# Designs tried in a protein design run: peptides against a protein of PDB entry 4XPM. Part 205

Target 1, 160 residues: chain A of PDB entry 4XPM
Amino acid sequence: VMLHSKNVKGFLENTLKPYDLHSVDFKTSSLQSSMIITATNGGILSYATSNNDVPKNSINEINSVNNLKMMSLLIKDKWSEDENDTEEQHSNSCYPVEIDSFKTKIYTYEMEDLHTCVAQIPNSDLLLLFIAEGSFPYGLLVIKIERAMRELTDLFGYKL
Target 2, 67 residues: chain B of PDB entry 4XPM
Amino acid sequence: DIKGTIAFDTHGNVIESTGVGSQRIEDIGDLSKVTLDAEGFAQVQGDSLLVHLYKRNDITLAVYTSA

## One batch from the design tools (peptide; made by RFdiffusion4, then SolubleMPNN)

Design b2_p30_2_s4 (from b2_p30_2, 14 letters changed)
Fold by OpenDDE base, seed 5:
Structure b2_p30_2_s4 (fold): chain B 160 residues (1-160), chain C 67 residues (1-67), chain A 30 residues (1-30)
Amino acid sequence: as target 1 above (160 residues)
Amino acid sequence: as target 2 above (67 residues)
Amino acid sequence: DKFSKNAENLNKELDEFIKKGLDAIKERFF
């Protein structure tokens, strides 16, 4: 199965799905947003949001997109800093992982009242970014993004 | 008679929490230091509650019950 | 599709883990 560019948004939309456990009374909200951004500039290549109630081309839509752009840039900057900080890479906010023999790191960041998680798609110039409400546990967010990255093997090694 | 649960990873970050566990996230710091037996279990007293621990696959599950 | 199935599997895996853990704790302590 090939992941084409036109399917990336669909993939991201699927990552928005919440967790709903039955063994215990635990259910998360949907992710607020899911994005693939450039590691170089934090530019958004593709994104999905859980809030689709905003009319197209409305001023509210523009504002919401601009907010995503700002968040992506801020997170990219923090990610870049941490990639050059050995201490941060050994904190409980950094998870080194290996997917199909490719190594990457997952970072968790609190952005205002939101819980975020970002990871470089292995050997690529791309980052996968999840933004969730503050009620979304970080440990679960990490598991979620790791599993999501396993579906993006076609983007491994992608260079801009 | 489970009062709540917390599941957390090796970094001390929550995976899930329910019941009284949701109000006891701060316990993770101490729970993560508990020495587990050979099968991955431990039982510790937490205030008026009893905490039952099980760790497997790098995930620790804490179950809160009455003491 | 593959994406939805993956999400479903992850949810199920976590749920099963919690269930197994609860059962294990019950067996050990209760």
Scores: peptide ipSAE 0.679, ipTM 0.949, DockQ to the pose 0.881
Fold by OpenDDE base, seed 4:
Structure b2_p30_2_s4 (fold): chain B 160 residues (1-160), chain C 67 residues (1-67), chain A 30 residues (1-30)
Amino acid sequence: as target 1 above (160 residues)
Amino acid sequence: as target 2 above (67 residues)
Amino acid sequence: DKFSKNAENLNKELDEFIKKGLDAIKERFF
């Protein structure tokens, strides 16, 4: 199975879905954004946002896209720094994980009042990035992105 | 008589929180250091609350009840 | 689709874990 642009977009849209527990009274908001970006330049290859009611070509849409570009670049830069910092890799904000014998790391970053989570797709030049409200717990965000990466095996080893 | 819950991972990050647990996130630091029994349980006496711990599959569930 | 199912499964698994944990705690301490 090959992941085409349309399939990737649909995948990212599905990652936006919130958690809603019934065993306890706990429900999250939807993710604000879900993105696949380049690890080299932070360029956005694909993205999904929860607010799809913004009219096309409106100033609000433009501002939203620009904001995503800014955040993706900032997070990519922070990720790059941490990948070269052993101390940061041993912090509670870094989760070494293994998916189908491939090793990667999940990082959590506070961006203003937002909770973000980023992970390199194994052996690839791509990063998966989740952006959520500050009320979205980091531990849950990490679980969410790990499970999401397991569905992106077609992108493992992808090089630009 | 559950007053709240906190579930957290091995890094001390929250997975879910409800009730008084949402206001007691700072407890995770101490709760993560509690020695559990062979079945993964522990009970910790707090201020006016009692905390019941259960850990399985690297997730710890803390349940707050009246002391 | 498979993506939607995956998300649903994760939600369900977490919910089941919490439920089992609550039941276990009740059995052990209550």
Scores: peptide ipSAE 0.678, ipTM 0.949, DockQ to the pose 0.902
Fold by OpenDDE base, seed 1:
Structure b2_p30_2_s4 (fold): chain B 160 residues (1-160), chain C 67 residues (1-67), chain A 30 residues (1-30)
Amino acid sequence: as target 1 above (160 residues)
Amino acid sequence: as target 2 above (67 residues)
Amino acid sequence: DKFSKNAENLNKELDEFIKKGLDAIKERFF
């Protein structure tokens, strides 16, 4: 099954699902948000949030979207800085990965009390961004976004 | 009797934690330096806890038990 | 769908890894 533009929202919604282990008593919260944003200016192309109790077109929804816009911009800026910083690319906050011979990097960023993870979709102008609570382990978040990225091959090479 | 667990990656970042492991994340720094045997195991004496290590596929599992 | 299935599989893979690790540790040390 290929990912088309119309399926992006559904894809992001699926990434929100938590991990729930049975071998040990470990369960995460759902991701707060999952987004595809532009690497150029941090604009949101698509997003999903776990909080669906906000009435549509309400002031709370607007505030939520505005908050996402702010976070996406901040993370994009940090990502851009790190992409131009060799030292940051060798820190424990950067995971070089290869997907089907395409190389990309996964970055983890602390945003106030939130744990975030961002990765450039290979050879594209797009970033995949996960935002989770501070209780969501970074190592698991990285695994999650890496595996999610593998499902976005249709977006590899996407240019704005 | 397992008191807790920590699983962490090669970057020292947590994958999962349970029980006392959740309160001992700072142990990862030391645990990551422990020399494992050929099968990927090690046992480390902690305070009042014993830590059993198993590493495979770049993931280390630490299991805390009473000493 | 495929995405849901993938997420489930990933969860299962991690769970299985932890389980195998626990079993291995039990066999080795307990």
Scores: peptide ipSAE 0.676, ipTM 0.948, DockQ to the pose 0.878
Fold by OpenDDE base, seed 2:
Structure b2_p30_2_s4 (fold): chain B 160 residues (1-160), chain C 67 residues (1-67), chain A 30 residues (1-30)
Amino acid sequence: as target 1 above (160 residues)
Amino acid sequence: as target 2 above (67 residues)
Amino acid sequence: DKFSKNAENLNKELDEFIKKGLDAIKERFF
């Protein structure tokens, strides 16, 4: 079954959900944003945001979307640089992972006060991008994005 | 009496933290260097607190208690 | 759906890991 636009949107919306542990008193906020962007230009193909209280077609909505565009471009640029930098790929900010025999890398980037995580969908021209508040732990964010990518097998090998 | 916890991965990044653990994230650097026994346990005396370590599946759990 | 279930499962797995770890530490040291 191929993922359609609405299915992808629904997937991204589900990734926004926070963690709430009961074994210890620990809970996170929801992700601020979750996106699938192009690895080439950082263009947003699909996105979800926890800030859904903004009226449609409002200036605030436009500003929020523009902010996402800016962040996606910046993160794509950093990712592109790191993918061409052997030293950066061996830093603690890079997690090599394998999903169903496909290899990819997860990168963590701090964007001002936000915690972000990005990973190339295996063998594709697409990146999965999570943006969270600074209180969201990086280690948990990495686990989250790895598990999320395992559900995107339909996008493996997707080329623009 | 548990005072707090920290769980962290092999890169030293936090997975969860509670209690005093949330204020001692800087301890991860030293805790990651502690030699664990064959079962994945260690105990470290530090400051006024005792840290109990358990590692499994590349995740280390640190539990802080009174010394 | 499977996406929401996946998120729930991950939350549950982590919670169970922490619980097992706490129990193991209690058994080992307490």
Scores: peptide ipSAE 0.677, ipTM 0.949, DockQ to the pose 0.895

Design b2_p30_4_s1 (from b2_p30_4, 15 letters changed)
Fold by OpenDDE base, seed 2:
Structure b2_p30_4_s1 (fold): chain B 160 residues (1-160), chain C 67 residues (1-67), chain A 30 residues (1-30)
Amino acid sequence: as target 1 above (160 residues)
Amino acid sequence: as target 2 above (67 residues)
Amino acid sequence: SFMDELNEELDKFIAEGLEAIEKRLAEEAA
C-alpha cells in the first residue's frame, strides 16, 4: 500500500502526541510541529502542528506557515552543513542509526528556545523534522523520531 | 522512598526526569562515568542523597533516594 | 499506534528498572 499525502499528514499528526508515563510522574507536551521536507531546498511536503486553534486563512495562520518555512529552511541548511562536516557527524548532537539495513543520522539542534531533531529518511531526498518546546528532552526526542522513521519504509529511497 | 529519577542515553541526553532528578540534570556527566557491575548496577553517594544506577540497552536509569 | 507502543515500551523499561533496583536493595539488605 502506497503512502498518500493524506496518510502522511495523518502520520505526522500522530507523531505530535505527548508521552505520558505512569511508572513515574513524567509527562511531555505535544510537539509543536512535525514535518517532511525536501533535503534539497527545505521545501515542506507535509506538516502537522499542535497549534490548530488558528482561524483558517487568518493572518495568524499565514504567519505560522511562514514560520514553519523559515524553520525548515534553517534546519535543512544546518543539516546540509553537518552532512559535509566530519567533526559535526561525530559530535554528541549526531546519532548514527540503522533501520532495516539502511543507515541514516539523527541530528539534534537548538533553535532559539526550541528543541528540534531532523533525520534523513533512508536513501531518500526527504527529511523528517520534529520541533518541540525546550522542556522536551533530547534523548526522548531522538527515540521518538527513530521510531517514527521505522514506520516510513514506504518513503525509503524516495527521490524527487 | 524515591525522591526523583533521571533516565539518559549514551550521549548524556535526558529521556525522562522526575522529582529532584529534574533539578540535577548536571549530574549526568558524572553518573555516565560510573563503573557498573556485571548486572548493570551501581550506587553513588551524592550530598544527602543516594543515587542508584541501572543500565540496560544503552539507557541508564538513575534513582535518587534519601538512603 | 506506533507512538502509543513507544510510550508503553518506555514506561515498561522504567518500571522494570525501578523493580530491578528495588530487588537489588532487598537482596543487599538480606
Scores: peptide ipSAE 0.696, ipTM 0.946, DockQ to the pose 0.903
Fold by OpenDDE base, seed 3:
Structure b2_p30_4_s1 (fold): chain B 160 residues (1-160), chain C 67 residues (1-67), chain A 30 residues (1-30)
Amino acid sequence: as target 1 above (160 residues)
Amino acid sequence: as target 2 above (67 residues)
Amino acid sequence: SFMDELNEELDKFIAEGLEAIEKRLAEEAA
């Protein structure tokens, strides 16, 4: 099954779901945003947000989209810098992972009061990006994005 | 008798926290250095609480109890 | 969904961990 733009949007919307454990009293908020962006320019190819109460074509919607664009560019730049920095790749904010024999890295970044994580889709020019509130634990965020990437095999090797 | 929990990964980042564990995230630094037995267990005395550790699949679960 | 499955997997892990700790405590006390 080939992933189309509409399917990708639905996929990203699913990643917004919060975690709610029953074995212990633990529940997270929904992700604020989930995006697929280009590794080259940080351009947003697809995105989903939990703030669905914003009217379409409103000033608030425009501001939110602009904010996402800004965040994507900032994170792409930081990711690019870290990919060329051996020290950063060995920090606790970098998770080398292997998915179906393909290697990639997951990075966690504090962006103001938000918790973010980003990972290159294996062998592709694309990045998967999660943005969450500061209360969302980084360890859980990493597990979440790794699992999500395992569902994006159709995008492995995608080149712009 | 559980007062709280912390689950964390090999990088010391939190996966989940509850109860007193949510207020003791700083304990991860020390807990991550504890030597576990062959089955992945350990106990550490912390303040007035006892911390029980269990590690499996690169995830450590810390359980805080009064004794 | 895959996210629901992950939620269940994590919940199961925590539950198993709690049980394992309780079991170890019982064994050590015996």
Scores: peptide ipSAE 0.695, ipTM 0.946, DockQ to the pose 0.887
Fold by OpenDDE base, seed 4:
Structure b2_p30_4_s1 (fold): chain B 160 residues (1-160), chain C 67 residues (1-67), chain A 30 residues (1-30)
Amino acid sequence: as target 1 above (160 residues)
Amino acid sequence: as target 2 above (67 residues)
Amino acid sequence: SFMDELNEELDKFIAEGLEAIEKRLAEEAA
């Protein structure tokens, strides 16, 4: 199925869903935010947030969007640095992965009290970014973003 | 009786934790070094709990029991 | 959805692991 720009928002909203296991008593919160940003400038192409109770065009909405812009830029900068740092690429915070013969890396970053995860969409100028609460386990966050990227094959090789 | 669980990946990062497992995340370092049998099982004696290990497809499940 | 599927896959893995451990314990006790 072809992924259109209007469908990306819905896709990102779906990634916000929490995990809820029944075999054991384990449940996570929803992701705080899910975004597709540019690897070049950290610009937000699309995003979804779990707090939809904010009135549109309100001061609170503006502040939340501005916060996302700031975080996306900071994470993009850290990602860019790590892509040029062999030591960081061999840390436990970096996951080399292969999706249908396309290689990419998943990075986990602590942002204040938040747990974040970012990955370059294979051979593209785009990054997929998840932001979660500090209680969200990193291992689960990595599994989540890897699974999400497998659904974004239409964006593989996308260049700005 | 199960007192808790930890599931973790090959990087030692948590996938899920419950019960006493949530308070013993630091055990992952040692648990990741345990040699498993051909079927992916092992047992390790902890402080007061027995830890049962099961690994499949790069995910390790640790189950804490009293015996 | 793909997220629901992932949730189910993880839940199934945990359930199978618990069952496998319990089975091993039962066999060793017999």
Scores: peptide ipSAE 0.693, ipTM 0.945, DockQ to the pose 0.891
Fold by OpenDDE base, seed 5:
Structure b2_p30_4_s1 (fold): chain B 160 residues (1-160), chain C 67 residues (1-67), chain A 30 residues (1-30)
Amino acid sequence: as target 1 above (160 residues)
Amino acid sequence: as target 2 above (67 residues)
Amino acid sequence: SFMDELNEELDKFIAEGLEAIEKRLAEEAA
């Protein structure tokens, strides 16, 4: 079954959910944003953000969208650099993973006070990008994005 | 009497932390080097706390107790 | 949802680890 744009948006919105453990007193904030972007230009194909109570077409909305575009491009550029850097691929910020015989990498990047995580959707021209508060631990962020990618099999092999 | 916890992955990155564990993230460097027994357990004496280690499926759980 | 499932899986792991550690402590004390 083909993923429609509305389905992708809904998927990304679901990834915003916080984690709340009950075995121990641990809970996270919601993700600030979740995006699917192009690996080539960092263009945003779909995105979801935490509720901000911002009126539509307001100056604040425009600023927030512009900020997402900026972060998307910056992270894409860093990702592209690291994909061509053997040393960076062997750092603790890079997680080689395999999903259904497809190989990909998960990268963690600190963006000012934010914690981000990006991964190429296997064999595709697309990146999945999570942006969280600085309190969101990187190990959990990696587990989260890997699990999310396993649900995006319809996008495996997607070429622009 | 658990005083805190840290769960971390094979890269030494935090998965969760609670209590005193949240203030001892720097311990991961040393804890990751501890030799575990055949069942995936170990104990390490910390400052004033005892650290209990359990590892399964590439995730290590550290539990801090007074004894 | 898959996120809810992951939350539950992680929670179960932590609970399992806590129980396993407590069990080991009991065995050592015996």
Scores: peptide ipSAE 0.693, ipTM 0.946, DockQ to the pose 0.858

Design b2_p30_4_s2 (from b2_p30_4, 17 letters changed)
Fold by OpenDDE base, seed 5:
Structure b2_p30_4_s2 (fold): chain B 160 residues (1-160), chain C 67 residues (1-67), chain A 30 residues (1-30)
Amino acid sequence: as target 1 above (160 residues)
Amino acid sequence: as target 2 above (67 residues)
Amino acid sequence: DFTEELNKELDKFLAEGLAAIAERLARQAA
């Protein structure tokens, strides 16, 4: 099955949806953003954001996109540094995972008051990035991104 | 009578928290070190509350009760 | 639906955990 750009975009939009764990009466906010970026330069290949009530080509939209670009670059840089740091890879902010015999890592990063997590799509030059409010717990964020990667098998091995 | 809950992963990071559990995230450090029985259960007295632990599939659920 | 499915899985785990704890407590009181 081939993932078209629209399919990826739609999937990322789906990942924005909040959780409602009613068994314990726990609810989350929606993710602020969900993105696929390049591991090389942090370029955004696809993204979804909860702030969709901004008119097209407005100053607010431009600022929002620019903010996403800035965050993606910062997180990519931090990710790249951590991939070359043994100590960081053994911290509680790093989750080694295996998906269909492919190994990857999930990192959690605090960006000001935001909670973020990023993971390299297995054997690819792509990163999946979630940005959430500070109230979104990291453990749940990690579970979400791990499960999301399992749905992106069409991107496994993607090389730029 | 449940006063709150915390669910956390093997890294000690929160998955969910409710009630008094939301105010006792610092308990995870100690709770993660508790030895569970063969069925994945344990009980720990913490402050004025009793904490009931259940672990399965690398997720630990802590339930706070008055007794 | 990705999010809905994961929500169901997590909620199911929590529900089962609560039930399991309740069952253990009942057993201990017996």
Scores: peptide ipSAE 0.729, ipTM 0.951, DockQ to the pose 0.864
Fold by OpenDDE base, seed 2:
Structure b2_p30_4_s2 (fold): chain B 160 residues (1-160), chain C 67 residues (1-67), chain A 30 residues (1-30)
Amino acid sequence: as target 1 above (160 residues)
Amino acid sequence: as target 2 above (67 residues)
Amino acid sequence: DFTEELNKELDKFLAEGLAAIAERLARQAA
């Protein structure tokens, strides 16, 4: 099945949903944002946000989108730097993972008071990016983004 | 009689925390170094709490109890 | 549902871990 834009958007929206681990009475907030961006320029191809309190076609919405663009660019730049830095790749903020036969890396970055997680979709020019509040544990973010990538096999090998 | 929990990965990053565990995230550094038995269990006596460890599939669960 | 399935998996792990610890304690007390 081909992954269409609407399907991707819907999936990203699903990733926003919080965890409720009732066995230990632990629950999280929703992700602030879930995005697929280009690894080359940090351009947003698809995104979902939990902040739906902004009127459509308003200046506030434009500002919100601009903020996402800014964060995407910053994360892309940091990711690019780390991909060319052996020391950073061996830091505790980098998770080498293998999905099927493809190798990729998951990076955790703190952006101001936010917890972010980014990973290159295997063999592609795309990055998957999660942005969460500081209360969202990094270990949980990493698990989530790894499993999310496993659901995006249609994007494996996607080149711009 | 659980006072709290911490679950963490092999990088020492938190997966979940509850109760007193949420206030003892710094314990992960030491807990991650504890040698587990063949079944993946260990007990560590803290300052006032007993920590029960269980590890499976690269996830460690720490359960804090008073005894 | 992606999130629901992952939530179930993680919750199951935690539940099993708690049960395993409880069982271990019970054996030690016996």
Scores: peptide ipSAE 0.736, ipTM 0.952, DockQ to the pose 0.867
Fold by OpenDDE base, seed 1:
Structure b2_p30_4_s2 (fold): chain B 160 residues (1-160), chain C 67 residues (1-67), chain A 30 residues (1-30)
Amino acid sequence: as target 1 above (160 residues)
Amino acid sequence: as target 2 above (67 residues)
Amino acid sequence: DFTEELNKELDKFLAEGLAAIAERLARQAA
């Protein structure tokens, strides 16, 4: 199955869904945003947001998109810095992972009151980015993004 | 008689928390250092609560009970 | 459904953990 842009968008939308771990009566909120961005410039290739109540082509939609652009750029910049910082790569905010023999890293970043998680899609110029509320646990966010990357194998090796 | 739970990963980051566990996230620091037995279990007397630990596949589950 | 599947996996793990702890306690009491 090929991942077309439409399929990617739909997948990102799915990643927004909250968890309900009823065995322990734990529930999360939905992710605020789920994005695939370029590692080079932080450009958004695909995105999904939980707030879909904004009318299309409205000023509010433009503002929300602009906010996402800002967030993506900021996170990309921090990711880039950390990728060149040995100390940051050894912090508890960095998770080295291996997917199908490809090595990558998952980073957790607190951005204002938000919990974010970003990971380079293996061997690619793309980053997968999750933005959640501060109540969303980082450990769970990491698990989510790791599993999500495993579903994006068609993007492995994608170069700009 | 479970008063709460915390599940956390090897980095000490929370996966889930409920009940009193949500108010005791700081316990992870100590709980992560507890030596588990061969079956992955341990019991730790924390505050007034007993913490039951179970670790499997790099995830530790802590269950808080009164006894 | 990606999220649903992961939800099930995590929930199953937690359930199994709770059960394992319960079983351990039962053995200790016996």
Scores: peptide ipSAE 0.726, ipTM 0.951, DockQ to the pose 0.866
Fold by OpenDDE base, seed 3:
Structure b2_p30_4_s2 (fold): chain B 160 residues (1-160), chain C 67 residues (1-67), chain A 30 residues (1-30)
Amino acid sequence: as target 1 above (160 residues)
Amino acid sequence: as target 2 above (67 residues)
Amino acid sequence: DFTEELNKELDKFLAEGLAAIAERLARQAA
């Protein structure tokens, strides 16, 4: 049984929340965006953004969505290239991971001044994508997306 | 008295940083090469700071104190 | 809550690490 679309979006919204590691007095910003996109075309199936102050159906909303579409497409393209590049798969920007006996990879990408990471949902045609500010450390971003994928088991094996 | 911290993963990417640690991210390169003892600890003397290392579950915590 | 749980785990690790280092220092000074 696949997750309901609203449930997926709600989960993505949860992933936006910042961290407060007060044992060392470290805080992060919220993620800018959290998305599930197609590995084929970079099409957005579900998304959440921290910028919820934009009126619905406004020009600003349309522009923000279009920006997400552009970023998703660019990251999908980079991911596709890396998946066909052995050298890139062995770089420090690639984290091989295993979830419930399924193998996948987490890639970190610098997109202008943003920190991003993307991972193929195991055995699926879907990618999970996090976009954060440059102040959000990559190591923490990787941990976040790895743990997030573990909560998306209903999407494992999903084919378009 | 802790002057700062850095936590980093096996790829040398930062998980968190505070205080002077935030200004010494470049130390990760050298810190990642330090041989830890059987309990996962090490100390590295810097210029004016002492770095205390603790590693568990592929995460290394570096704590900066006065030398 | 996904984020809250992960936050707690990471914070707990850091707290334990700090404590472990403190204990090691105390032992060395003894």
Scores: peptide ipSAE 0.728, ipTM 0.951, DockQ to the pose 0.873

